# Peptides against a protein of PDB entry 4A54, part 49

Target 1, 94 residues: chain A of PDB entry 4A54
Amino acid sequence: MSVADFYGSNVEVLLNNDSKARGVITNFDSSNSILQLRLANDSTKSIVTKDIKDLRILPKNEIMPKNGTKSPSTNSTKLKSAETYSSKNKWSMD

## One batch from the design tools (peptide; made by RFdiffusion4, then SolubleMPNN)

Design b2_p18_3_s4 (from b2_p18_3, 11 letters changed)
Fold by OpenDDE base, seed 5:
Structure b2_p18_3_s4 (fold): chain B 94 residues (1-94), chain A 18 residues (1-18)
Amino acid sequence: as target 1 above (94 residues)
Amino acid sequence: SDLEKKLSEKLEESLKKL
């Protein structure tokens, strides 16, 4: 199997520094041996393969523990689309 | 590469543990 066979899989990566990353495998750079993950915030994390201690594929039904990042209640201030009152500046050229 | 092979093997092993 190739790494590409796992594109779209949710994984938890344990790094050599004991930090963890979770995301979807989106790409692998064979030239630099870099694994790319899309994170929950839609950002991309690049991980050098040599820094990977271990990894696991997450089951589809494992609710990624929403680390309670309180989704900031974006008060959807409905920016009322200011109706651009196209005030027809009737340029009355008197 | 050797690193790519190692990563692929780890992914495959992880898949078998699901």
Scores: peptide ipSAE 0.627, ipTM 0.916, DockQ to the pose 0.654
Fold by OpenDDE base, seed 4:
Structure b2_p18_3_s4 (fold): chain B 94 residues (1-94), chain A 18 residues (1-18)
Amino acid sequence: as target 1 above (94 residues)
Amino acid sequence: SDLEKKLSEKLEESLKKL
């Protein structure tokens, strides 16, 4: 098989520096041995094949981490402890 | 190229593990 047979595949690439990249294979430059990945932010990353330590194809059901998921700002809404004001219903029987 | 062949082999091996 050729690298072109895997165009459109979602992959995780482990680099020699132990960094990881995830993206869809969009192109391969045979002259320079450069793999091109489209990342979750729609940018393109070029990876030199010699820098690849390992590679795996991701199953279609694996949700690509949307890089754009803003960490939910945990608005620490301080749960103000609702002080149960015990309303003293002083029923004064006059 | 030798690098292209190595990359294609890694991709093929990964496909077999799915």
Scores: peptide ipSAE 0.627, ipTM 0.916, DockQ to the pose 0.635
Fold by OpenDDE base, seed 1:
Structure b2_p18_3_s4 (fold): chain B 94 residues (1-94), chain A 18 residues (1-18)
Amino acid sequence: as target 1 above (94 residues)
Amino acid sequence: SDLEKKLSEKLEESLKKL
């Protein structure tokens, strides 16, 4: 699987400095190995992958960023729902 | 990259735990 398969997933990231970040995966910069998260306040946080100690995908019932579009509760596999979420956000910027 | 592979593996492992 690629990192892009997880776009739209809500994650908790534990950093090497023991700080935590929670957000939706919006992008990954392969050139710089930077993970981008949308936070609960709609801001974007960039995290260098080397600074990640651990991560977990949060279940859909856990606190999503308030302004995040609800992942469509389609009966499709968790991966397919993440792809549809990423595709919808790309059209809103144009 | 090695870092991208590591991240994708962690994400995949986390998905298996859901």
Scores: peptide ipSAE 0.605, ipTM 0.915, DockQ to the pose 0.739
Fold by OpenDDE base, seed 3:
Structure b2_p18_3_s4 (fold): chain B 94 residues (1-94), chain A 18 residues (1-18)
Amino acid sequence: as target 1 above (94 residues)
Amino acid sequence: SDLEKKLSEKLEESLKKL
C-alpha cells in the first residue's frame, strides 16, 4: 500500500521527542518525506517522517475532539417584533 | 523512498491492529 491509500484517515503520531500530534492525513510529500496532517483547529502540521517514532490509526468512531469551535453564539437578538400599533382608524361614517 | 516505505509499513501495521 502507498501512503496515499491512507488519506483521510485520523492518526495519532508519536514523535521522537515524545510529543504527539493528532490529525487527518491530507498529503504526503514524497520528495521530502513530509506527512501533512490537518489538525482539529483546521491548521496544517507538517511532520518529517524521520521524526516519527510511531503512529496509530484512530477508529472512525473516535470523535476527534471537536475543538469546540465556539458555535458562534447566535446572539439571538430577539428582534423585538415591532408591535405595529395598528391604529384602528374607526371610520365612523356619520 | 525508504522513509516512505517505512511510513507505509507503519500505517499498514496500524491498520491491522484496529
Scores: peptide ipSAE 0.627, ipTM 0.916, DockQ to the pose 0.649

Design b2_p18_4_s1 (from b2_p18_4, 6 letters changed)
Fold by OpenDDE base, seed 4:
Formats: C-alpha cells, sequence, structure tokens
Structure b2_p18_4_s1 (fold): chain B 94 residues (1-94), chain A 18 residues (1-18)
C-alpha cells in the first residue's frame, strides 16, 4: 500500500505546534517528505511530515463548509464504446 | 473502518519515510 492510494482523501492534520489543517491529499513528495493538501479555498498547503503530530481521515458525510469548490466533476468521459458500425457497403451489383 | 484506514495511512507514511 502506498500513500498514493490515499490521494483524494479528506483529512485533518494536527501539527506539532497544535495548529490544524484540513484538506484533500493531492500529493506526497517522498524525496522531501512533504505532504500536500488542497484546502477549502483551493490553495495548496505543503506540510513536512515530521511536523505532523496526528492525522485523521474525515468521514465523507461531514459537511465541510461547501465552499463551492466544485468537486472536480469527474467528467466521466463516457468512453463511448466505439460502436464499430460495420458499414455494410452493400455493393449492389446489378 | 475509518479508524483502520487512518492507521493504514499513518503506516504508509511511516514506511515511505523509513
Amino acid sequence: as target 1 above (94 residues)
Amino acid sequence: SLEELTELLKKALEEILS
């Protein structure tokens, strides 16, 4: 299991200084040990993992103040199944 | 459970940092 498996999770992070941050996990930089959160205002916060005291995953039903962050409409690009219309070229030979 | 998932996430972070 990788941290990437948790991308998109809404979390509350408690920092060592007792401050809190809430956001969606968007990235983890393993080289620098930095967790990136997208906040309610659509800004990005970078948190050094060593500064994390605790982390909890927020339940989906917690009414985060709907700041109108449009849930990225997963444009379900309906992969239109390429119906291979076999155009039967009926070559009518008379 | 949500709690179990939280622990898994913590573990995953620790594993990457180790």
Scores: peptide ipSAE 0.301, ipTM 0.784, DockQ to the pose 0.711
Fold by OpenDDE base, seed 1:
Structure b2_p18_4_s1 (fold): chain B 94 residues (1-94), chain A 18 residues (1-18)
Amino acid sequence: as target 1 above (94 residues)
Amino acid sequence: SLEELTELLKKALEEILS
């Protein structure tokens, strides 16, 4: 199991300073230990993992307080395993 | 660390499944 398995999950993060952030996990930078969340306003928040005190996964049915913007229909995009299609640029040397 | 985050996520999943 990897962090990538949780991409697209809606989470609430409690930070060491007792602040909270809610968003969808969009990326994790393993080199810098930075978790990226997409927030309800479509902005991105970067969180250093060492600053995380606790984390919970929010159930799909939890109505995030819709600020009036249309909850993007979470089309159940089946977490297609990011098959890194290494597009082998087959440089066909003709 | 990646390991610490992974453990937090695993715990969070266990709480839902539970």
Scores: peptide ipSAE 0.365, ipTM 0.822, DockQ to the pose 0.111
Fold by OpenDDE base, seed 5:
Structure b2_p18_4_s1 (fold): chain B 94 residues (1-94), chain A 18 residues (1-18)
Amino acid sequence: as target 1 above (94 residues)
Amino acid sequence: SLEELTELLKKALEEILS
């Protein structure tokens, strides 16, 4: 079993500083020991694995809390599968 | 490390299956 087996899983990560991050596992950089999460706002967060205190996998039906937007967007943002996200990386470099 | 992260993920999976 590898970390790649969990790509596309929605997780909550508890860090050593007691902060939390929720997102979909998109990548793991083995060279630098960095876990990459896609957040609810489609941004990416890089987490150094040494800073992880705990991790849990979230149910598929659990609405990811949007960081910072107070508005309860009733819109069920369907977490697009990792495969669909990689295809839409149109790197439009403006 | 990769090993430590793998173990955390495995434990998290076990919690779902229990």
Scores: peptide ipSAE 0.356, ipTM 0.819, DockQ to the pose 0.112
Fold by OpenDDE base, seed 2:
Structure b2_p18_4_s1 (fold): chain B 94 residues (1-94), chain A 18 residues (1-18)
Amino acid sequence: as target 1 above (94 residues)
Amino acid sequence: SLEELTELLKKALEEILS
């Protein structure tokens, strides 16, 4: 089992200074021992692993306050079907 | 360390599965 197996997990991290951070695990820098979290505001927070006192995985149902990342409104661009009214030019051959 | 983080994550998983 690797840290990468937890990428995409929503976690709450308790730091040694008793501060808390909540976010999605996006990366782990093994060289520097830095855990990267994407926060609710889409910013990235880097946390040195040695500063972590405790960690819990949040259930999927905990609505991270999605800052309203507007679900890309699939603007269903109603392709206004340009009803090309093929005006049947009745070419009256009078 | 990587090992310490891995252990924290494992413990956190165990808590969810319990």
Scores: peptide ipSAE 0.348, ipTM 0.817, DockQ to the pose 0.103

Design b2_p18_4_s2 (from b2_p18_4 with Q5K E11K E16I E18K)
Fold by OpenDDE base, seed 4:
Structure b2_p18_4_s2 (fold): chain B 94 residues (1-94), chain A 18 residues (1-18)
Amino acid sequence: as target 1 above (94 residues)
Amino acid sequence: SLEEKTEELKKAIEEILK
């Protein structure tokens, strides 16, 4: 089984700092060990897996309570989208 | 069950961290 098999699952994540996050798993970066969740407000939260204390999969029908629990200001490290510079190797044959 | 799936997900994450 891979983490990708769980894309679309609704999860509750308990972090080491005792904060909680709820969202749908949208992606997993294996190179950096980052789990990406789409939150109820359609924003994306990136969680470093080493910071996860516990997690559970929630039922699909569970309305994510918009409980305004102040998501602790996770320092959103803006992963600058690496612009894939398509190096078009223009093979200029002369 | 959701519990079983949860454990499978946890295992999948742990395997990558190794």
Scores: peptide ipSAE 0.619, ipTM 0.906, DockQ to the pose 0.592
Fold by OpenDDE base, seed 1:
Structure b2_p18_4_s2 (fold): chain B 94 residues (1-94), chain A 18 residues (1-18)
Amino acid sequence: as target 1 above (94 residues)
Amino acid sequence: SLEEKTEELKKAIEEILK
């Protein structure tokens, strides 16, 4: 299976600096090891894969928050803080 | 499951980084 098989997936990425990014996978540059996400504001964020601490695929019905938050939240459910996730080896997934 | 898909994605990324 290739990364391209996951294009269009909504993901949450935890970075080594404990910041979070959430968006849809639009591209993967294998030559430079860069994952590209489309964020909720339609901007694109490029993430160097070596900076990724952890990631997870989100449910289709989950709303994407804007980037730059350690504690992403939705109107219905607030996500755990980046610090909480970074302290755990495994994220809780529904 | 989403967890299985997540692991598959992680593996796919890791394979490219080898």
Scores: peptide ipSAE 0.618, ipTM 0.905, DockQ to the pose 0.601
Fold by OpenDDE base, seed 2:
Structure b2_p18_4_s2 (fold): chain B 94 residues (1-94), chain A 18 residues (1-18)
Amino acid sequence: as target 1 above (94 residues)
Amino acid sequence: SLEEKTEELKKAIEEILK
């Protein structure tokens, strides 16, 4: 499998500096090893893969907090469907 | 399951880092 198979998935990323990011995978740059997430505020965060300490896929309907938030915010909203640079696939749960 | 998919994603990322 490739990272592209997971475009549209909601993920929580734990970085090596112990900061967290939550968002939808919108792209992966294999040449530069950069994972791109769309955050709750509709901004895009680029994460260098080597900076990832851990990650997990979240339930599809889970509310995504802004980057740096350890728990879902009371003001957080569900992210809209992600658009990928190469394709728009639908992620399904096993 | 989400756990299984998570592991698959991790493996996919690891393959790129090789």
Scores: peptide ipSAE 0.615, ipTM 0.906, DockQ to the pose 0.665
Fold by OpenDDE base, seed 5:
Structure b2_p18_4_s2 (fold): chain B 94 residues (1-94), chain A 18 residues (1-18)
Amino acid sequence: as target 1 above (94 residues)
Amino acid sequence: SLEEKTEELKKAIEEILK
């Protein structure tokens, strides 16, 4: 599998400094090891992979950015961060 | 499952970092 197979996935990223980011994977720069996320406000965040402590894929029916997402019908402009981070995904994906 | 897909993504990133 390649990272490109996951473009369009909604993810939550936990960084080494304990900050969190949520967004849709739009690109991966393999030469520089940079993961690019589109955030709920349609801005782009670049994350160096060495700074990632953990990540998880979120259900596709969760809130996503308005533009460039596979779920454009959402009216939310902000993704709510989870109160407690868990690496366990209990949701099914068909 | 989402858990399995998450692990696949992690592995895909790790393979590039090698």
Scores: peptide ipSAE 0.610, ipTM 0.906, DockQ to the pose 0.658

Design b2_p18_4_s3 (from b2_p18_4, 5 letters changed)
Fold by OpenDDE base, seed 4:
Structure b2_p18_4_s3 (fold): chain B 94 residues (1-94), chain A 18 residues (1-18)
Amino acid sequence: as target 1 above (94 residues)
Amino acid sequence: SLEEKTKELKEAIEKILK
């Protein structure tokens, strides 16, 4: 089994700092060990797996309570999308 | 069960961290 097999699953994540996050697994970056969750407000939260204390899969029908629990402002390191500069090698033959 | 799936997910994550 791979993490990708669980894309679309609704999960509750308990972090080492005792904060909780709930969302749908949308992606997993294996190179950086980052789990991406789509939250109830349609925002995306990136979680470093080493910071996960525990997690559980929730039932599909469980309404993610918009409980305004102030998600601690985890410093969303805006991973600046590396603009893949497609260096078009324009082979100018003269 | 959800418990079994949770276990499988945890194992999948742990395999990558090794």
Scores: peptide ipSAE 0.624, ipTM 0.908, DockQ to the pose 0.592
Fold by OpenDDE base, seed 1:
Structure b2_p18_4_s3 (fold): chain B 94 residues (1-94), chain A 18 residues (1-18)
Amino acid sequence: as target 1 above (94 residues)
Amino acid sequence: SLEEKTKELKEAIEKILK
């Protein structure tokens, strides 16, 4: 399986600096090891894969919050803070 | 499951980084 098989998936990325990014995978640059996400505001964020601490695929019905939030939340469900996730060995999938 | 898909995605990324 290749990364391209996951294009269009909604993901949450935890970075090494404990910040979070949430968006849809639009591209992966294998030459530079860069994952590109389309964010909720339709902007694009490029993430160097070496900066990724952890990631998870989100349910299709989950709303994407804007980037830059350590504790992303939705109207129905508040996600755990980045600090909470980083303190755990295994990232819990809600 | 989403967990399995997540694992597969992580493996796919790691494979390229090797």
Scores: peptide ipSAE 0.624, ipTM 0.907, DockQ to the pose 0.598
Fold by OpenDDE base, seed 5:
Structure b2_p18_4_s3 (fold): chain B 94 residues (1-94), chain A 18 residues (1-18)
Amino acid sequence: as target 1 above (94 residues)
Amino acid sequence: SLEEKTKELKEAIEKILK
């Protein structure tokens, strides 16, 4: 498997500084080891992979709302672009 | 499962870092 096989996946990334970011994988720069995420506000965050402590793939049904856009369905989960690690320690991956 | 996919993604990243 390659990282490109996961383009379009929603992920939560825990960084070494205990900050968290959530977004869709849009690109991976193998030469520089940089993972690119599109955040909920449609901005792009570049993460150096050596700064990643942990990550998980989120359910595909979770919606990343664009700026000024709300979740289209009542059954959709709004994706947070970033949060502090201390605010949420429980990870569900099933 | 999402857990298995997560593992696969981690492994894919690790392969590049080696």
Scores: peptide ipSAE 0.624, ipTM 0.906, DockQ to the pose 0.722
Fold by OpenDDE base, seed 2:
Structure b2_p18_4_s3 (fold): chain B 94 residues (1-94), chain A 18 residues (1-18)
Amino acid sequence: as target 1 above (94 residues)
Amino acid sequence: SLEEKTKELKEAIEKILK
């Protein structure tokens, strides 16, 4: 298996300085041993593999926490369907 | 499993570093 087989996978990387990075593997430079991650803000981070202390693959459905995107509280404003009360105007013909 | 895939990825990276 090659690193290329894991392109598109979400990963959490723990670095030697105890910092963490989360992103999708987009590329691996074998000549320079650099792992490229696309982060939640759509930026790209290049990580030298020698600086990696540990890593794990995340579930595909794990929404990368966009730092600061308030989950739009989909206030499902239940558009109360205005029940148009069909007021039956009984036209009383007197 | 994700654990197995993680192990495989680690091994793949280690092979390039050698």
Scores: peptide ipSAE 0.630, ipTM 0.908, DockQ to the pose 0.699

Design b2_p18_4_s4 (from b2_p18_4, 6 letters changed)
Fold by OpenDDE base, seed 4:
Structure b2_p18_4_s4 (fold): chain B 94 residues (1-94), chain A 18 residues (1-18)
Amino acid sequence: as target 1 above (94 residues)
Amino acid sequence: SLEELTEQLKKALEEILK
């Protein structure tokens, strides 16, 4: 199994600083060890995998919180769209 | 199950990080 097999899965990520993030896995950057999530507000967050304390896959029908949810840790950053990031990754591998 | 899938994902991440 590869991480790519889980693209499209809803996950809850618990980070080492006890912050949480919820989103859909859109990409994984193996070179930088970055897991990319699409959040409920359609923004994209990048999480360094070494900062992940725990994670779980959520049911497909579970509602992603838009409001009132705990923000991701300071180690997660907002990046470009999944499409743009994926294109960059492809170029890097060629 | 979701639990099994979660473990598979964790394993996949661990393998890449080696």
Scores: peptide ipSAE 0.565, ipTM 0.889, DockQ to the pose 0.632
Fold by OpenDDE base, seed 2:
Structure b2_p18_4_s4 (fold): chain B 94 residues (1-94), chain A 18 residues (1-18)
Amino acid sequence: as target 1 above (94 residues)
Amino acid sequence: SLEELTEQLKKALEEILK
């Protein structure tokens, strides 16, 4: 599994300083361990992975960036399609 | 579930940090 499998997913990130960011995963810089999010205002936020306290994938019906992409749909047996689960209207722990 | 996908993403990030 790789972070690239989740490009296009809408996520909420909780940082170590207790601030939050919401956006679509657009890129991951492996060399510098930087996760890039496109925010609702179409700006980009670069987050150092070590600063992430927690994160969650959001359902498709939650707030998306203006020019965001759909969650990735992969037919790989190793990774279930993020789009399939993100089509739910609310977060579920089940 | 979204929880399962979230855990997979978290694991993917953790693997890169090792």
Scores: peptide ipSAE 0.554, ipTM 0.889, DockQ to the pose 0.575
Fold by OpenDDE base, seed 1:
Structure b2_p18_4_s4 (fold): chain B 94 residues (1-94), chain A 18 residues (1-18)
Amino acid sequence: as target 1 above (94 residues)
Amino acid sequence: SLEELTEQLKKALEEILK
């Protein structure tokens, strides 16, 4: 099992400084040990894995705190939790 | 379960940090 298998999962990350971040795993840089999250406001947060104290995968129905700024109702792509793990690697055997 | 998946993710991260 690799970190890439969890791309698209909604996670809560607790950092060593006791701050928290919530978002969807979009990328992992193995060379630099950087985990990238897409946040509710569609921004990207880069987290150094050594700074992670704890993490958990969130259920699909867990309401991410919408920063009260009325960001226009852009299609809040429901951060699909790991249940859409069916990344069918369409191994398109052409 | 979500707990099991979380543990798998943690293990995956730990393996990369070795």
Scores: peptide ipSAE 0.552, ipTM 0.890, DockQ to the pose 0.681
Fold by OpenDDE base, seed 5:
Structure b2_p18_4_s4 (fold): chain B 94 residues (1-94), chain A 18 residues (1-18)
Amino acid sequence: as target 1 above (94 residues)
Amino acid sequence: SLEELTEQLKKALEEILK
Protein backbone atom coordinates (compact mmCIF):
# COMPACT_ATOMS: atom_id res chain seq x y z
CA MET B 1 0.00 0.00 0.00
CA SER B 2 1.00 3.61 -0.53
CA VAL B 3 0.40 6.72 1.51
CA ALA B 4 -1.87 7.90 -1.27
CA ASP B 5 -4.25 5.07 -0.45
CA PHE B 6 -5.00 6.90 2.77
CA TYR B 7 -5.79 10.30 1.28
CA GLY B 8 -9.04 11.47 2.75
CA SER B 9 -8.55 9.61 6.01
CA ASN B 10 -8.92 11.42 9.29
CA VAL B 11 -5.85 11.05 11.44
CA GLU B 12 -4.51 12.12 14.77
CA VAL B 13 -0.81 12.78 14.74
CA LEU B 14 1.33 12.79 17.86
CA LEU B 15 4.47 14.83 17.39
CA ASN B 16 7.81 14.41 19.10
CA ASN B 17 7.12 17.49 21.18
CA ASP B 18 3.95 15.75 22.45
CA SER B 19 1.66 18.13 20.61
CA LYS B 20 -1.20 16.71 18.59
CA ALA B 21 -2.71 17.51 15.25
CA ARG B 22 -5.94 16.23 13.76
CA GLY B 23 -6.89 16.44 10.15
CA VAL B 24 -7.58 14.79 6.85
CA ILE B 25 -4.61 13.54 4.88
CA THR B 26 -4.58 15.55 1.68
CA ASN B 27 -1.08 14.98 0.39
CA PHE B 28 2.32 13.53 1.03
CA ASP B 29 5.40 15.24 -0.33
CA SER B 30 7.91 12.47 -0.86
CA SER B 31 10.71 14.83 -1.75
CA ASN B 32 10.52 16.67 1.52
CA SER B 33 8.88 13.93 3.58
CA ILE B 34 5.99 16.19 4.52
CA LEU B 35 2.53 14.98 5.43
CA GLN B 36 -0.20 17.50 4.75
CA LEU B 37 -3.37 17.63 6.81
CA ARG B 38 -6.49 19.65 6.24
CA LEU B 39 -7.62 20.90 9.61
CA ALA B 40 -11.11 21.62 10.89
CA ASN B 41 -10.80 25.27 9.93
CA ASP B 42 -9.97 24.24 6.36
CA SER B 43 -6.39 25.35 6.73
CA THR B 44 -3.54 23.07 5.80
CA LYS B 45 -0.89 21.91 8.21
CA SER B 46 2.37 20.53 6.94
CA ILE B 47 4.07 18.03 9.19
CA VAL B 48 7.59 16.79 8.69
CA THR B 49 7.46 13.05 9.13
CA LYS B 50 10.62 13.12 11.22
CA ASP B 51 8.62 15.02 13.81
CA ILE B 52 5.96 12.33 14.05
CA LYS B 53 6.10 10.13 17.11
CA ASP B 54 2.94 8.23 16.31
CA LEU B 55 -0.37 8.50 14.50
CA ARG B 56 -3.73 6.81 14.28
CA ILE B 57 -6.59 6.75 11.82
CA LEU B 58 -9.85 8.08 13.21
CA PRO B 59 -13.36 6.95 12.36
CA LYS B 60 -14.88 8.69 9.37
CA ASN B 61 -17.87 9.83 11.36
CA GLU B 62 -15.82 11.40 14.08
CA ILE B 63 -16.37 15.11 14.29
CA MET B 64 -13.14 17.00 14.27
CA PRO B 65 -12.92 19.41 17.13
CA LYS B 66 -12.79 23.07 16.40
CA ASN B 67 -9.71 24.98 17.33
CA GLY B 68 -9.34 25.27 21.06
CA THR B 69 -11.97 22.68 21.84
CA LYS B 70 -11.78 19.16 23.13
CA SER B 71 -12.79 16.25 20.99
CA PRO B 72 -16.54 16.07 20.97
CA SER B 73 -18.22 13.06 22.42
CA THR B 74 -19.34 10.78 19.67
CA ASN B 75 -21.40 7.66 19.59
CA SER B 76 -18.42 5.83 18.21
CA THR B 77 -16.35 3.32 20.10
CA LYS B 78 -13.96 4.86 22.55
CA LEU B 79 -10.64 5.26 20.86
CA LYS B 80 -7.27 4.92 22.47
CA SER B 81 -5.33 8.09 22.86
CA ALA B 82 -2.31 8.61 20.70
CA GLU B 83 -0.13 8.18 23.75
CA THR B 84 -1.69 4.89 24.72
CA TYR B 85 -1.55 3.73 21.15
CA SER B 86 2.09 4.69 20.85
CA SER B 87 2.91 2.73 23.97
CA LYS B 88 1.52 -0.32 22.26
CA ASN B 89 2.76 0.27 18.74
CA LYS B 90 5.27 3.07 18.83
CA TRP B 91 6.53 4.10 15.45
CA SER B 92 10.03 5.52 15.46
CA MET B 93 10.98 7.91 12.70
CA ASP B 94 14.66 8.07 13.64
CA SER A 1 -9.82 -2.56 11.91
CA LEU A 2 -8.70 1.01 12.30
CA GLU A 3 -5.69 -0.23 14.20
CA GLU A 4 -4.71 -2.47 11.34
CA LEU A 5 -5.21 0.33 8.85
CA THR A 6 -3.07 2.55 11.02
CA GLU A 7 -0.29 0.01 10.95
CA GLN A 8 -0.57 -0.19 7.20
CA LEU A 9 -0.25 3.56 6.95
CA LYS A 10 2.78 3.50 9.21
CA LYS A 11 4.35 0.82 7.07
CA ALA A 12 3.62 2.81 3.94
CA LEU A 13 5.33 5.83 5.44
CA GLU A 14 8.30 3.77 6.49
CA GLU A 15 8.69 2.30 3.04
CA ILE A 16 8.66 5.66 1.31
CA LEU A 17 11.25 7.04 3.72
CA LYS A 18 13.76 4.29 2.92
Scores: peptide ipSAE 0.562, ipTM 0.889, DockQ to the pose 0.526

Design b2_p18_5_s1 (from b2_p18_5, 7 letters changed)
Fold by OpenDDE base, seed 2:
Formats: sequence, C-alpha cells, structure tokens
Structure b2_p18_5_s1 (fold): chain B 94 residues (1-94), chain A 18 residues (1-18)
Amino acid sequence: as target 1 above (94 residues)
Amino acid sequence: SLEKKTEELKKAIEEILK
C-alpha cells in the first residue's frame, strides 16, 4: 500500500505539539515527506510527516465542521412591494 | 474498517520514512 492509495480520504492529524488538523489528503511528497491536506476553508496545509504524532481516517459522511462562517443573516428586507393603492379617481361625470 | 484503513495509511507513511 502507498500513501497515494488514500488520496481523497478525510483525515484527522494530531501533531507533536498537540494541535490538530482535519482535511482531505490531496498529495504526498515522498522526497520531502510532506503530507498535503485540503482544509474546510479550501486552503492547503502542508504537514511534515515527522511532526505527526497520530492520524485517523474519518468517515466519508463526516461533515468536516465548516467553521460556521456566520452566514450573514441577510436580513431579507422583504421589499414590501409598495402596493401602489391605485386610488381609483372616480371621474364623476356631472 | 476505518481502523484497518488507518493502520494501513500509517504503515504506508512509515515505509517512506525509513
């Protein structure tokens, strides 16, 4: 088995400094021993394998916690369609 | 299993570090 067999897998990486990274394996540089992950924000993180303390493959359906970008509650200002009350000018013919 | 796949990935990484 090669690391390339796991391209596209979602992984959680625990680093030696106890920080964690989650992402999809996009590439592995064997010459430099660099693992590349695509993160939830679509950025790429390069991890030196010697800095990896542990890792695990996550289920495909595990929604990577998108850092909840507060979707700006677009206050859909319901443009109240100004109901132009057509005042029917009753032309009283005298 | 995911556990088995994880171990396989770990082994694959270890083989490159040797």
Scores: peptide ipSAE 0.630, ipTM 0.909, DockQ to the pose 0.640
Fold by OpenDDE base, seed 5:
Order: structure tokens, then C-alpha cells, then sequence
Structure b2_p18_5_s1 (fold): chain B 94 residues (1-94), chain A 18 residues (1-18)
């Protein structure tokens, strides 16, 4: 499997500084080890993979509490901007 | 499952970082 197989997936990323980001995977720069996410406000966040503590793929049709941009792969999935890790600790991956 | 897909993504990233 390659990272490109997961383009369009909605993910939650936990960083080493305990901050969180949610977005759709749009690109991966293998030369520089940078993961790019499209956030709810349509901006792009670049994350160096060494700064990632953990990540998970979110359900396709999950509706986020805040208004935002729909996932490019679906017409119903909304994204969530970065937040503090302490605000939400529960992970559901099934 | 989403858990399985998550692990596959993690492995895909790890393979590039080697």
C-alpha cells in the first residue's frame, strides 16, 4: 500500500506537542516527509511526519460540530479544524 | 474496518521513512 491510496481520506492527527488537526489527505511529499491536509476552512496544513504522535482515519459520513468544508471524496462529510488534544480523547475507528 | 485502514496508512508512511 502507498500513502496515495489514502488520498481523500478524512483523518485526525495527534502531534507531539499534543495539538490535534483534522482534515482530508490531499498530498504526501515523500522527499521531505510532509503530509498535507485540507482543513475545514479550505486552507492547507503541512505536517512533518516526525511530528506525528498518532493518527486515525475517520468515518466517511461523519458530521463535525463546526461548520466547514465537505470532504472532496464525499458530499456529506465535513472537516474539523485543529484543536487541543485535551478537549477530546475518545477515538472511534470502527 | 477503519482501524485496519488506519494501520495500513501508518505502515505506508513507515515504509517511506525507511
Amino acid sequence: as target 1 above (94 residues)
Amino acid sequence: SLEKKTEELKKAIEEILK
Scores: peptide ipSAE 0.614, ipTM 0.907, DockQ to the pose 0.707
Fold by OpenDDE base, seed 1:
Structure b2_p18_5_s1 (fold): chain B 94 residues (1-94), chain A 18 residues (1-18)
Amino acid sequence: as target 1 above (94 residues)
Amino acid sequence: SLEKKTEELKKAIEEILK
């Protein structure tokens, strides 16, 4: 399985600095190890994979918040915020 | 499951980084 198989997936990325990015995977540059996300405001964020602490694929029905938040901006979510996982190596998807 | 898909994505990224 390749990264390309996940293009179009909505993901939440936790970075090493404990910041969070959420967006749709639009591209992966294997030469430079850069993951590209389309954010809620239609801008593109490039993330160097070595800066990723953890990531998860989100449900299709989940609203994608704007980048820069440590917690989901949605009124209702079953997923825990990045702040609860900042000290963890693996996110709980319960 | 989403968890399984997530792990598959992580593995796919890791394989490229080798």
Scores: peptide ipSAE 0.624, ipTM 0.908, DockQ to the pose 0.580
Fold by OpenDDE base, seed 4:
Structure b2_p18_5_s1 (fold): chain B 94 residues (1-94), chain A 18 residues (1-18)
Amino acid sequence: as target 1 above (94 residues)
Amino acid sequence: SLEKKTEELKKAIEEILK
């Protein structure tokens, strides 16, 4: 399965800085490891996957809580931090 | 289940990061 199979899913993302974002998955940039969410206000938020601590898929009918509603304590499985492999292609010119 | 789908999504993200 690919991330694209989950386009249109409503998700809650917990970031490493303990902030949360909720939105619909609209795109995933595999080259830069960026997850794009459409928020309730129709704006787009780009999230670097290495900054994701945890995420969960929400029910389709769940109203995206406006700022301040406590999401029910679901068993959060911690996403392992994707190590940004900085491929330093050191092109050594000989 | 939503839980199963969540785990599948997490795996899909992890596979790209490898």
Scores: peptide ipSAE 0.623, ipTM 0.908, DockQ to the pose 0.524

